# Designs tried in a protein design run: peptides against a protein of PDB entry 2YKT. Part 63

Target 1, 231 residues: chain A of PDB entry 2YKT
Amino acid sequence: SRSEEMHRLTENVYKTIMEQFNPSLRNFIAMGKNYEKALAGVTYAAKGYFDALVKMGELASESQGSKELGDVLFQMAEVHRQIQNQLEEMLKSFHNELLTQLEQKVELDSRYLSAALKKYQTEQRSKGDALDKCQAELKKLRKKSQGSKNPQKYSDKELQYIDAISNKQGELENYVSDGYKTALTEERRRFCFLVEKQCAVAKNSAAYHSKGKELLAQKLPLWQQACADPS

## One batch from the design tools (peptide; aimed at target 1 K105 E186)

Design b2_p27_5 (made by RFdiffusion4)
Pose (drawn by RFdiffusion4):
Structure b2_p27_5 (pose): chain A 225 residues (1-144, 151-231), chain P 27 residues (1-27)
Amino acid sequence: SRSEEMHRLTENVYKTIMEQFNPSLRNFIAMGKNYEKALAGVTYAAKGYFDALVKMGELASESQGSKELGDVLFQMAEVHRQIQNQLEEMLKSFHNELLTQLEQKVELDSRYLSAALKKYQTEQRSKGDALDKCQAELKKLRKKPQKYSDKELQYIDAISNKQGELENYVSDGYKTALTEERRRFCFLVEKQCAVAKNSAAYHSKGKELLAQKLPLWQQACADPS
Amino acid sequence: SDPYADVNPDEQLTPLENELATIQEQL
């Protein structure tokens, strides 16, 4: 009887994956694509900014008394080119390694989940029907206490076997369904962890490039007196 | 076929969650 409770829980897990998880995953993929489209806009504009900044650096390079300021502005643009390309690296860890792999899995999952739930429902019903029929045949023999005919005993053995088979099938079906759910959350967490490692390399690169160059830049217009 | 058949949450999920939280805290 707890078997029937478990049978409903299992159907509910497959329904939750197909109607809640995968749609939310479709939405997440869409947000990710918008995010990348926006990140491309920033990388482009950062280019225009830094070329405008190099133009100022060329002007200071051609003047009397401000040449070193020209060098400082060149170095600022250079630091940003090095930071940006550590960012473009985190960006492709986003496209090829996250968005593409998510889209690939969610595409195949619709058919896989519809087929797995259906196969489970058919197998569970077939085992339940066979058990009910064996029990009905036994009830017929028994109707028309510590005594059992040869045929009654054979039915009792068969009912025991089929009941054990049905309960194991429902028990294993539930464990499998929870595992299907956990595998989909795990893959999402792993793809996010990979993008995160590249965000750490990007931010670490920026800290060190700036920690190296920033004091010299702050000194360039200090009072020499 | 199961597109998630190569994923093992028993071995990977908790470590990956802890590593991801550590990386986010460091940022």

Design b2_p27_5_s1 (made by RFdiffusion4, then SolubleMPNN; from b2_p27_5, 14 letters changed)
Fold by OpenDDE base, seed 5:
Structure b2_p27_5_s1 (fold): chain B 231 residues (1-231), chain A 27 residues (1-27)
Amino acid sequence: as target 1 above (231 residues)
Amino acid sequence: MDPFADVDPEKRLEPLKKELEEIKASL
């Protein structure tokens, strides 16, 4: 029946969220944590490299013929420090606003969706059983009427059961239809949240890249010219 | 409790997708 098909579709939406979306989201969070760890590793390694560059700048500043190149090397290290600060802010946001929030929601969602599906199934079955009961009673009444010497005695009861069946059928169809719409809305909310959080990450990443580009574009020509003038 | 009850799917998803694609294209 139409109601049975729509019921199956509703259950399939909940199952898709529980069995495909939520596991995939958990994997996404795990991959995000791995990426964060790798970026933290890059940050640490970069610090060591630029600290060593500062040491080269100190040596240049102590030289008789390369003092101005010492200042250039210090500027290179300082620009890196500023870029690194932007990366650290991006990583804090990535952790606190994406990973932590997704992890909290996905953990709660397994319990919620299981309860929501169970509630829907219980109520759908209850309405279905009530409809089936009315249909069975109408069938029994019609059999009694066909065997009776006075069929007209059962006419009013037959009409009452027909009306009750029609009403219960409509209620079941509406309930299943609303259930399907609700399930699709629940799925869409989860994707919306993911997209929203990923947009925030993209904005923070863009800010980091823009800051790096601006600082380097400003200073790089100056640094390239520093070796052109023989002192 | 629905952990996503605060999310409005009808108003937010399509604009957010568009914005994300625009940000991606700007990189």
Scores: peptide ipSAE 0.204, ipTM 0.764, DockQ to the pose 0.947
OpenDDE base, seeds 1, 2, 3, 4: peptide ipSAE 0.044, 0.191, 0.196, 0.201; ipTM 0.668, 0.739, 0.563, 0.675; seed 4 fails the geometry check

Design b2_p27_5_s2 (made by RFdiffusion4, then SolubleMPNN; from b2_p27_5, 15 letters changed)
Fold by OpenDDE base, seed 4:
Structure b2_p27_5_s2 (fold): chain B 231 residues (1-231), chain A 27 residues (1-27)
Amino acid sequence: as target 1 above (231 residues)
Amino acid sequence: MDPYADVDPEKTLEPTLEELEKLKAEL
């Protein structure tokens, strides 16, 4: 029936969130933590490289013929420090605004969705069982009427069961329809939240890339000419 | 309690299109 099909669709939405979305979201969070760790590793490795570059700048500053190149090497290291500070701010946002918030929601959601699905199933079954009972009683009444010498005795009760069946059918259809809309809305909220948090991360990532581009574009022409202008 | 009850499924997601256009102009 239409109500049975829509009931199946409703259950499938909840099952898809519980069995596909939430496990995939947990994996996404885990991959995010791995990515964060790798970026922190890049920051650490880069610090070692640019600390070594500073040492080369110190040696240039101590030289007789390359003193001005010492300042260039120090500027290169300082620009790197500023870029890395921006990366650290992006990583802090990535952790606090995406990973932590998704982790909190996904841990709570398993319990919520299980309870929500169970509540829906219980109420749907209750309405279905009440309908089936009325249909069964009508069928019993009709069998009694056919075997009776006075069928008219059962006419009023037959009408009452027909009306009750019609009302209960309508209530079941409405409940299942509303249940399906609710389930789809719940699914949409989960995707909306993910997209919203990923947009915030993308904004912060863009700020990191913009700052890096700005600083390097400003200084690179100066650094490129440094060897052409010996002091 | 629904952990996503605070999420409006009809809300425009942040950052807005206007903010994204501004960001594109800065890149």
Scores: peptide ipSAE 0.276, ipTM 0.691, DockQ to the pose 0.457
OpenDDE base, seeds 1, 2, 3, 5: peptide ipSAE 0.272, 0.274, 0.268, 0.273; ipTM 0.680, 0.691, 0.700, 0.696

Design b2_p27_5_s3 (made by RFdiffusion4, then SolubleMPNN; from b2_p27_5, 13 letters changed)
Fold by OpenDDE base, seed 4:
Structure b2_p27_5_s3 (fold): chain B 231 residues (1-231), chain A 27 residues (1-27)
Amino acid sequence: as target 1 above (231 residues)
Amino acid sequence: MNPFADVDPETRLEPTLKELQEIQEQL
């Protein structure tokens, strides 16, 4: 029936969220944590490299013929420090605004969705069973009427059962329809939240890239000129 | 409690898409 198909669709939406979306979201969070760790590793490795560059700048500053190049090397290291600071800010935001919030929500969501589906199933079954009962009683009444010498005695009750069946069928269809809309809305909320949080990440990432681009674009011509000037 | 009860897909999605477009234009 139409109601049975819509019921199946409703259950499938909840199952898709619980069995596909939530596990995939957990994996997404795990991959995010791995990415964060890798970027932290890059930051650490970069610090070592640019600390070594500072040491080369110190040696240049102590030299007789390359003192001006010492300042250039120090500027290179300082620009890198500023870029790395911006990356660290992005990583903090990535952790606190995306990963932590997703982790908290996904953990709670399994219990919520299970309860929501169970509630829907219980009420759907209750309405279905009530309909089936009325249909069964009508069938019993019709059998009694056919075996009776006075079938008219059952006519009013037959009409009452027909009306009750019609009403209960309509109520079941409406309930299942509303259930399906609710389930789809719940799925959409989860995707919307993910998109919103990913937009925040994109914004923070853009700030990091912009800062790096600006600093390097400003300084790179100066550094290139320092190599061309014969002391 | 619904962990996503605060997310209204009808009112929040459009602003989110607009923000995403603005970010893309800045790149």
Scores: peptide ipSAE 0.262, ipTM 0.766, DockQ to the pose 0.651
OpenDDE base, seeds 1, 2, 3, 5: peptide ipSAE 0.260, 0.260, 0.262, 0.260; ipTM 0.765, 0.763, 0.645, 0.649; seed 5 fails the geometry check

Design b2_p27_5_s4 (made by RFdiffusion4, then SolubleMPNN; from b2_p27_5, 11 letters changed)
Fold by OpenDDE base, seed 3:
Structure b2_p27_5_s4 (fold): chain B 231 residues (1-231), chain A 27 residues (1-27)
Amino acid sequence: as target 1 above (231 residues)
Amino acid sequence: SDPYADVDPETRLEPLKKELEEIKESL
């Protein structure tokens, strides 16, 4: 029936969230933690590289013919330090505003969804059983009427059962329809939250890239010119 | 407790209502 198909669709939405979305979200969080760790590793490795660049700048500053290039090398290392600080700020936001919040939600969600689905199933079954009972009573009444010498005696009760069946069918259809709307809303809330948090990450990433581009665009022409000027 | 209670559903219900009506008509 239409109500049975819509019931199946409703249950499938809840099952898809519990069995596909939430496990995939846990994996997404795990991959995010791995990505964060790798970027922290880049930060650490970069420190060693630019500390070595500073040492080259010290040697240039001690030279008679390349003293001005020492200042250039120090500026290169300092600009990198500033870019790296922006990366660390982005990583803190990535951890606190995306990973931690998703982890908290996904941990609570399994219990919530199981309870929501169980509540829906219990009430749907209760309404279905009440409808089935009314249909069964009408069938019994019709059998009694066919065996009776006075079928007209049962006509009013037959009409009452027909009306009750119609009303219970309508109530069941409405309940299942509302259940489906609710389930789709629950799914959409989860995707919307993910998108919203990923938008925050994208904004922070854009700020990091913009700062890096700005600093390098400002300094790079000066560094290039320092090599062209004869000492 | 609803872990997504902080996500406003109301602004997003109208598209879902329309989609549901389309599905109902197809059944």
Scores: peptide ipSAE 0.293, ipTM 0.668, DockQ to the pose 0.169
OpenDDE base, seeds 1, 2, 4, 5: peptide ipSAE 0.292, 0.288, 0.289, 0.287; ipTM 0.722, 0.716, 0.722, 0.732

Design b2_p27_6 (made by RFdiffusion4)
Pose (drawn by RFdiffusion4):
Structure b2_p27_6 (pose): chain A 225 residues (1-144, 151-231), chain P 27 residues (1-27)
Amino acid sequence: SRSEEMHRLTENVYKTIMEQFNPSLRNFIAMGKNYEKALAGVTYAAKGYFDALVKMGELASESQGSKELGDVLFQMAEVHRQIQNQLEEMLKSFHNELLTQLEQKVELDSRYLSAALKKYQTEQRSKGDALDKCQAELKKLRKKPQKYSDKELQYIDAISNKQGELENYVSDGYKTALTEERRRFCFLVEKQCAVAKNSAAYHSKGKELLAQKLPLWQQACADPS
Amino acid sequence: AAELEEVQRENAEAAGLTEEEFETLFS
C-alpha cells in the first residue's frame, strides 16, 4: 500500500522534471543568451573607450613636458586590453562550455523523459495487473485455514514472487527518478562552477595588473616639492 | 550503479536515441 504512495511520488518526480525543471532550464538558457549579447555590447564599447584614451596618449607623447603622461595613458589602455582578454576567456567558458551544453542536453531530454516515464508506467501497471489476477485466482480456489492444497500453495508462491517483484520495481523506480532529478541539478551546478573558475582567474588578473601599475599612475602628477 | 545504467539504456532505446545521443545526454 505504501507502494502506491511511492508509485504516485515517482510519477510526480518525472512530471516535475518535464513541466518545471526543463522549462525553467529553457528560460535560463534564454537569459544566458541575452546576457552574452549584452556582454558583447560592453566588450565592444570598452574598445571605443580605450582607443579614444590612446588618442589622448598620442597627443601627450608629442608635446613638450607631458610625454610621460602619454606613457601613463598608454599603459592604462594596455592594462585594460590584458583585463579584457581574461574576460573574453570567461565569456567563451560561457558559450561553448555552458549555453551550448545545456541546450544540447535539454534538446534530447524531452523524448528521453517522455519515454522513461511511459515505460515505467506500463511496466508497473503490467506487474500490478498480473498480481491482482493471481490473487483473484487464489480467492476463487479458497472460497469453493492451516491447510492448503497443492494448487493453492502454488498460487501462494506465485503471488509472493510477483508481489516482491512489484515492490522492488516501485522501490527502484523511485530511487531512479530522484537520481534523474539530482543529475540534472548536478550538471547545472557543474557548468556554473566552471564559469566561476574563469571568473576567479579574470578578477585575479585584474587585481594584480592594477596592483602593479596603479601606484606609478598616482605618482605621475604629484607635487615634486 | 550497473542496474541504473541498464535501466537508462533501456529507456534511451525506448526513446529512440542513438548511442551518440545517449552519451551526450549522460556526459

Design b2_p27_6_s1 (made by RFdiffusion4, then SolubleMPNN; from b2_p27_6, 10 letters changed)
Fold by OpenDDE base, seed 4:
Structure b2_p27_6_s1 (fold): chain B 231 residues (1-231), chain A 27 residues (1-27)
Amino acid sequence: as target 1 above (231 residues)
Amino acid sequence: MKRLEELRKEFAEAAGLSEEEYEILFS
């Protein structure tokens, strides 16, 4: 029946969220944590490299013939520091605004969706069983009427069952239809949330990239000229 | 909208979620 098909579709939406989306989201969070860790590792490794560069700058500053190159090396390290600071800010936002929030939601969502599906199934079954019962009672009544010497005695009751069946069928169809719409809305909300959070990540990433590009573009010409004039 | 929110609250209650947990889930 149409209602049975719609019911199956509704269940499948909830099952898809629970069995496909949420596990995939957990994996996404895990991959995000790995990405964060890797970037933190890059930051740490870069610090060591540019600290060593500063040491080279110190040596240049102590030299008689390369003092001005010391300043250049210090500037290079300083620009790197600023770029790394921007990266750290991005990472903090990435962790706090995306990963933490998704982790909290996905954990709660497992419980929520299980209960939601169960409640829907229970109510759907209840309405279906009530309909089936009315149909069965009507059938019994008709059999009784057929065997009776006074069939007219059952006519009013038959009409009542027919009306009840019609009403219950309509109610079931509406309930299942609304259930399906609700399920689709729940699914869409989760995808929308992911999109919105990724937009925030993109904005933060853009800020990091822009800052780095601007700083390097400003200083690189100066650094490139530093060795052109022998002191 | 009211109907959806009501359903969400009912489902959350059935799941045993607190009000805080509900807000976290639907923030």
Scores: peptide ipSAE 0.476, ipTM 0.913, DockQ to the pose 0.978
OpenDDE base, seeds 1, 2, 3, 5: peptide ipSAE 0.471, 0.475, 0.470, 0.467; ipTM 0.916, 0.918, 0.916, 0.911; seed 1 fails the geometry check

Design b2_p27_6_s2 (made by RFdiffusion4, then SolubleMPNN; from b2_p27_6, 11 letters changed)
Fold by OpenDDE base, seed 4:
Structure b2_p27_6_s2 (fold): chain B 231 residues (1-231), chain A 27 residues (1-27)
Amino acid sequence: as target 1 above (231 residues)
Amino acid sequence: SSALEKKRREWAKAAGLSEEEYKTLFS
């Protein structure tokens, strides 16, 4: 029936969230933590590289013929430091605004969805059972009427059951329809939350990239000229 | 909707979630 199909669809939405979305979200969080760790590793490795560059700058500054190149190398390291600071800010946001919040939600959501699905199933079954009971009683009444010498005796009661069945069918259909809409809303909310949090991360990432681009664009022409100008 | 919020609170209660946990889940 239409109501049975809609019921199946409703259950499938909840099951998809519980069995597909939430596990995938946990994996997403885990991959995010790995990515964060890797970026932190880049930060650390970069520090070592640019510290070594500073050392080269010190040597240039000690030379008689390359003193000005020492300043250039120091500037390169300083620009890197500023870019790295921006990366660290982005990583903090990535951790606090995306990973932590998603982790908190996903742990609570399994319990919530189980209860939600159970409540829906219980109420749907209750309405379905009530409908089935009325249908069964109507069938019994019709059998009695066919065997009776006075079938008209049962006509009013038959009409009452027909009306009751119609009403209960309508109630069941409405309940299942509303349940399906609710389930889809619950699903959409979870995807929307992910999108919104990822947008926040994207904004912070854009700030990191912009800062790096600006700093390098400002200084790179100066650095490129340093070797062309005879000291 | 108000109806949806009511349902969510009922389900959250049935799941044994605290008010703070509910707020966390639906923030």
Scores: peptide ipSAE 0.496, ipTM 0.925, DockQ to the pose 0.939
OpenDDE base, seeds 1, 2, 3, 5: peptide ipSAE 0.493, 0.495, 0.491, 0.493; ipTM 0.924, 0.925, 0.924, 0.926

Design b2_p27_6_s3 (made by RFdiffusion4, then SolubleMPNN; from b2_p27_6, 9 letters changed)
Fold by OpenDDE base, seed 4:
Structure b2_p27_6_s3 (fold): chain B 231 residues (1-231), chain A 27 residues (1-27)
Amino acid sequence: as target 1 above (231 residues)
Amino acid sequence: DEKLEEKRREFAKAAGLSEEEFKTLFS
């Protein structure tokens, strides 16, 4: 029946979120944590490299013939520090605004969706069973009327059951239809949330890349000329 | 949609979620 098919579709939406989307989202969070860890590792390794560069700058500053190159090396390290600070800000946002929020939601959502599906199934079954019962009672009434010497005695009850069946059928169809729309809305909300959070990540990443590009573009020509001027 | 919000609250109650957990889930 139409209601049975719509019911199946509704259950499939909830099952897809629970069995496909949420596990995939947990994996996405795990991959995000791995990515964050790798970037933190890069940050740590870079700090050591540029600290060593600063030491070379100190040595240049102590020399009589290379003092100006010391300033260049310090500027290189400072630009790196600024770029790194921007990366750290991006990573903090990535962790706090994306990963933490997704992690909190996905754990709660498992409980929520299980209860939602169960409640929907219970109510759908209850309405279906009530309809079946009314149909069965009407059938029994008709059999009793056929065996009776006074069939007119049952006419009002028959009309009542017919009306009840019609109303229950309509109620079941509406409930299942609304259930399907609700399930699709719940699915879409989860995808939209992911898209919106990923947009925030993209915005933060753009800021990081822009800042790095600007800083390097401003300083690189100066650094390239530093060795052309004999001291 | 008030109807949707009502359904969400009913489902959340059935799941045993607190008000804070509900807000977290649907923030």
Scores: peptide ipSAE 0.500, ipTM 0.933, DockQ to the pose 0.975
OpenDDE base, seeds 1, 2, 3, 5: peptide ipSAE 0.498, 0.499, 0.495, 0.497; ipTM 0.933, 0.933, 0.932, 0.933; seeds 1, 5 fail the geometry check

Design b2_p27_6_s4 (made by RFdiffusion4, then SolubleMPNN; from b2_p27_6, 8 letters changed)
Fold by OpenDDE base, seed 4:
Order: sequence, then structure tokens, then C-alpha cells
Structure b2_p27_6_s4 (fold): chain B 231 residues (1-231), chain A 27 residues (1-27)
Amino acid sequence: as target 1 above (231 residues)
Amino acid sequence: SAKLEEKRREWAKAAGLSEEEYETLFS
């Protein structure tokens, strides 16, 4: 029946979220944590490299013939520090605005969806069983009427059962239809949340890349000319 | 819709979620 097909579709949406989306989201979070850790590792390694560059700048500043190159080396290290600070801000947002929020939601969502599906199934079955019972009672009434010397005695009761069956059928169809729309809305909300959080990450990443590009574009011509004018 | 929110709250309660956990899930 149309109701049975819609019921199957509704269950399949919930099962897809529980068995495909949520496990994939947990993996996505795990991969995000690995990516964050790798970027933190890059940050730490870069600090050591640019601290060593600062030491070279100190030596240049102590020399009589290369003092101005000391300032250039310090500027190179400072620009890196500013770029690194922007990266750290991006990583904080990546952790707090995406990973933590998704991790909290996905853990709670497993329990929520299991209960939601079970409640839907229970109510759908209850409505279906009530309809089946009413149909069975009508069939019994019709059999009694056919064997009776006064069939008119059962006519009003037959009409009441017909109306009750029609109402219960309509209620079941509406319930399953609403259930399907609800399930699709629940699925879409989860994808939309992921997209919105990724947009925030993308915005922060764009700011990081833009700031780095601007700082380097401003200073690089000056650094390239520093060796052309030997004091 | 108000009807959807009511259903969500009912299902969350059936799942044993606190109000804070519900707000976390649907923030």
C-alpha cells in the first residue's frame, strides 16, 4: 500500500542517518583531529626554524658590515610570527566551532535517533493495528448480518465502522506522510549544519591565507633589495 | 514548525536526554 511504502521510506531515512551519516561524521571528526594535530606539529617545527633565523639576525646585528641585514632577518621572523598567530586562531576556531560541536552532537544524536525511530515505529504499528482491528470487526459484523433474519438491525453499526475505518486510514496515511517529511527535515538539518560550520572554517582559512599573502607581498620587495646596497 | 519542535522534545525525552543535551543537539 501507499502507507506501507511511505513507512519503509521513513525508516530508511532514519537508518541511513544512523548507519551511514553518523559513522561517517565520526570518521570526519577523527580525520579533522588528525589534521589539527599535524598543523600544530607544523607550528611547533616552524617556531624552532624561525627562532634559529632570529639567532642569525642577532649575529648580523653585531657585525659592522651586515647590521642592516640583521633588521631584515628580524622582519622575516616577525612576519612569520604574525602568520603563525593567524594560523593558531584559525586552528582554535576549527577545533571549537567545528570539531567540538560536531563531536557533542554526533554522540547525542545516536541516542536521539534510536528513540525517535522506535517511537515512530511504535505509533505507526499502533495505528495500523487499530485499523486492522476495526476492519476485522466490520467483517465479523457483515457475517452476522448475512446470517440474521433482521439485517437492518446492523446497518447503523456498519456505517459507524465504515466511517471509523475511513478516519483511521486517513490518520495513518497522514501520520506516515508527516513522519517521512520529518525524517527528511532531520536529515537535511544535519547536512546543513555541517555545511554551515565548514563555511565558517573556510572563512577563517581565507582570512589566514589573505593576511599571509598581504604581509609577504608588502615586505618581500624590501628584503630582496637589502643585499643590493652594501653599506 | 511548532509541531516539529514538540516531536523533537518528546523523542529527546524518550531518549533520556537532558534539556541541556537537547539544546546542544538542536543548537
Scores: peptide ipSAE 0.465, ipTM 0.918, DockQ to the pose 0.959
OpenDDE base, seeds 1, 2, 3, 5: peptide ipSAE 0.456, 0.460, 0.460, 0.459; ipTM 0.915, 0.917, 0.917, 0.917; seeds 1, 3, 5 fail the geometry check

Design b2_p27_7 (made by RFdiffusion4)
Pose (drawn by RFdiffusion4):
Structure b2_p27_7 (pose): chain A 225 residues (1-144, 151-231), chain P 27 residues (1-27)
Amino acid sequence: SRSEEMHRLTENVYKTIMEQFNPSLRNFIAMGKNYEKALAGVTYAAKGYFDALVKMGELASESQGSKELGDVLFQMAEVHRQIQNQLEEMLKSFHNELLTQLEQKVELDSRYLSAALKKYQTEQRSKGDALDKCQAELKKLRKKPQKYSDKELQYIDAISNKQGELENYVSDGYKTALTEERRRFCFLVEKQCAVAKNSAAYHSKGKELLAQKLPLWQQACADPS
Amino acid sequence: EAEEEEELEELQAEIDELEEQLEAIEE
């Protein structure tokens, strides 16, 4: 009987994956694409900014008394080129390693989940029907206490076998369904962890490049007196 | 009964094929 409760829980897990998780995953993929389109806009504009900044650096390089300021502006643009390309690295860890792999999985999952739930429902119904029928045959013999005919005993053995088979099938089906849900959340967490490692390398690169160059830049227009 | 056995064989073959493709994507 708790078997029937478990049977409904299992159907509910497959339904939750197909109607809640995968659609939300489709939405997450769409947000990720928008995010990358936006990140591309920033990388591009950062280019225009830094070229405009190099132009100022060329002007200071050609002047009397401000040449070193020209060098400071060159170095600022250079630091940004090095930071940006550590960012472009985190960006491709986003496209090839997260968005593409998620799209690839979610594409195949629709058929896979519809087929797995269906196979489970058919196998669980077939075992239930065979058990009910064996029990009905036994009830017929028994109707027309510590005594059992040879045939009654054979039915009792068969009912016991099929009931054990049905309960194991529902028990294993539930464990499998929870595992299918956990594998989809784990893959998502893993793809996010990978992008996060590249975000750590990007931010670490920025901290050290700036920690190296920033004091010299702050000194360039200090009072020499 | 035969029809249900044929349907289960077809569903099983479809699950095995798609499950191998999903595992390859995970690797």

Design b2_p27_7_s1 (made by RFdiffusion4, then SolubleMPNN; from b2_p27_7, 11 letters changed)
Fold by OpenDDE base, seed 1:
Structure b2_p27_7_s1 (fold): chain B 231 residues (1-231), chain A 27 residues (1-27)
Amino acid sequence: as target 1 above (231 residues)
Amino acid sequence: SKEEEELLAELEKEIEELKAELEKIEE
């Protein structure tokens, strides 16, 4: 029936969120943590590299003919430090605004969806059972009427059951329809939340890249000419 | 049934509590 089909669709939405979306989100969080760790690793490794560059700058500064190149090397290391600071800010936001919130939410959401689905199923079944019972009673009444010497005795009751069945059928259809709309809204809300949080990450990432580009664009011409200018 | 009504009441309570907690995270 139409109501049964709609009911299956509704349950499938909840099941998709619970069995596909939420597990995938947990994996997404895990991959995010791995990504964060890798970026932190890059930060640490880069520090070592640019500390070594500073050492080369110190040697240049101590030289007789390359003192000005020491300043260039120091500037290169300093620009890197500033870029890295921006990355750390981005990572902090990534952790606090995305990963932590998603991690907390996904566990609560699993419980929420389970309860919501259970509520829907319970109410749907209750309404369905009430309808089935009414239909069964009508069928029983009709059988009695057919076997009766006075069928007219049951006519009013038959009409009452017909009306009750019609009303219960309508209520069930409306309930299932509303349930489906609600389920779709729940699904959309979760994707929207992910999109919104990812937008925040994208903004922070853009700021990081912009800062790096700005700093390098400012200094790179100066660095490029340093060797052309003899001391 | 009475049992179903009690179950629904419990589920509704749980849903509301969980919603409140979820809202705090989303703030």
Scores: peptide ipSAE 0.334, ipTM 0.894, DockQ to the pose 0.789
OpenDDE base, seeds 2, 3, 4, 5: peptide ipSAE 0.330, 0.328, 0.331, 0.331; ipTM 0.894, 0.892, 0.893, 0.894

Design b2_p27_7_s2 (made by RFdiffusion4, then SolubleMPNN; from b2_p27_7, 12 letters changed)
Fold by OpenDDE base, seed 3:
Order: sequence, then structure tokens, then C-alpha cells
Structure b2_p27_7_s2 (fold): chain B 231 residues (1-231), chain A 27 residues (1-27)
Amino acid sequence: as target 1 above (231 residues)
Amino acid sequence: SSSVEEELKKLTEEIEELEKKLEEIEE
């Protein structure tokens, strides 16, 4: 029946969220944590590299013929420091605004979805059973009426059962329909939340890249000329 | 953030309400 098909679709939506979406989201969070760790590693390694660059700048500043190159090397290290600060800010946001929030929600979501599905199933079954019972009673009544010398005695009850069946059928169909809409809304809400959080990450990333580009674009021409014009 | 905490609180409340309703139906 149409109601049975829609019921199956509703259950499948919940199952898809629980068995596909949520596990995939957990994996996404795990991959995000790995990415964060790798970027933190880059930060640490970069610090060592540019600290060593500063040391080279100190040596240049102590030289007789390369003093101006010392300043250039110091500027290179300073620009890197500023870029690194932007990266650290981005990473904090990545952790706090994306990973932590997703992790907290996914842990609670399993219980929520389980309860929601069970509620839907229980109420759907209850309505279905009530309908089946009413149909069975009507069938029994009709059998009694056919065997009776006075079938008109049962006519009013038959009409009442027919009306009850019609009403219960309509209620069941509406309930299942609403259940399906609710399930789809739950699914969409989860994807929307992911998209919104990823947009925040994208904005933070854009800010990081923009700042780096601006700083380097400002200084790079000066650095490129340093060797051509000895002091 | 406060908004995330509020959302989590609401979700928790919804879970509890659903669980309560399930208990009532099973009785």
C-alpha cells in the first residue's frame, strides 16, 4: 500500500542518517583532527626554520659587506611570524567552531535518532494495529449479519465501523506522511549544519591566505632588489 | 559558544521528552 511504502521510506531516512551520515561525520571529524595536527606540525617546523634564518641574518649584520642583507633576512622572518599568527588563529577556529561542535552533536544525535525512530515506529504500529482490529471486527460483523434472520439489526454498526476504518486509514496516512517530512527535515538540518560550519572554516582560511598574500606582496620587491644594490 | 551549548541543551531535552513518550506508549 501507499502508506506502507511511505513508512518504509521514512524508516530508511532514519537508517541512512544513523548508519551512513553519522559514521561518515565521525570519520570527517577524525580526518579534521589529523589535518589540524599536521598543520600544527608545520607551524612547529616553520618556527625552527625561520629561527635559523634569523641566525643567518645576525651573521650578515656582523659582516663588513652584507649588513643590509641582515635586515632583509630579519624582515623575512618577521613576515613569517605574522603569517604564522594568522594560521594559529585559523586553527583555533577550526578546532573550536567546527570539530568540537560537530563532535558534541554527533554523540548526542545517535540517542536522539534512535528515540525518534522508535517513537515513530511505535505510534505507526499502534495506529496500524487499531486499523486492522477495526477491519477484523467489521468482517466478523458482516459474517454475523449474513447468517442472521434480521440483517438490518447490524446495519448501523456496520456503518460505524466503515466510518471508523476510513478515519483511521486517513489518520495513519497523514501520520506516515508527516513522519516522512519530519525525517527529511532532520536529514537536511544535519547537512545544513555541516555546510554552515564549513563556510566558517572557508572564511577563516580566506582571511589567512589574504593576510599572507598582502604581507608578502608588500615586501617581496624590496627583498628581490637587495642583492643588486650593495651598500 | 553559548549558541552551541544552547542547541545541545535543546537536543538533550528533546531526547528526554521522546524517551518519556516512549515509556508512556509502552505502558
Scores: peptide ipSAE 0.024, ipTM 0.576, DockQ to the pose 0.064
OpenDDE base, seeds 1, 2, 4, 5: peptide ipSAE 0.005, 0.019, 0.000, 0.023; ipTM 0.283, 0.504, 0.262, 0.522

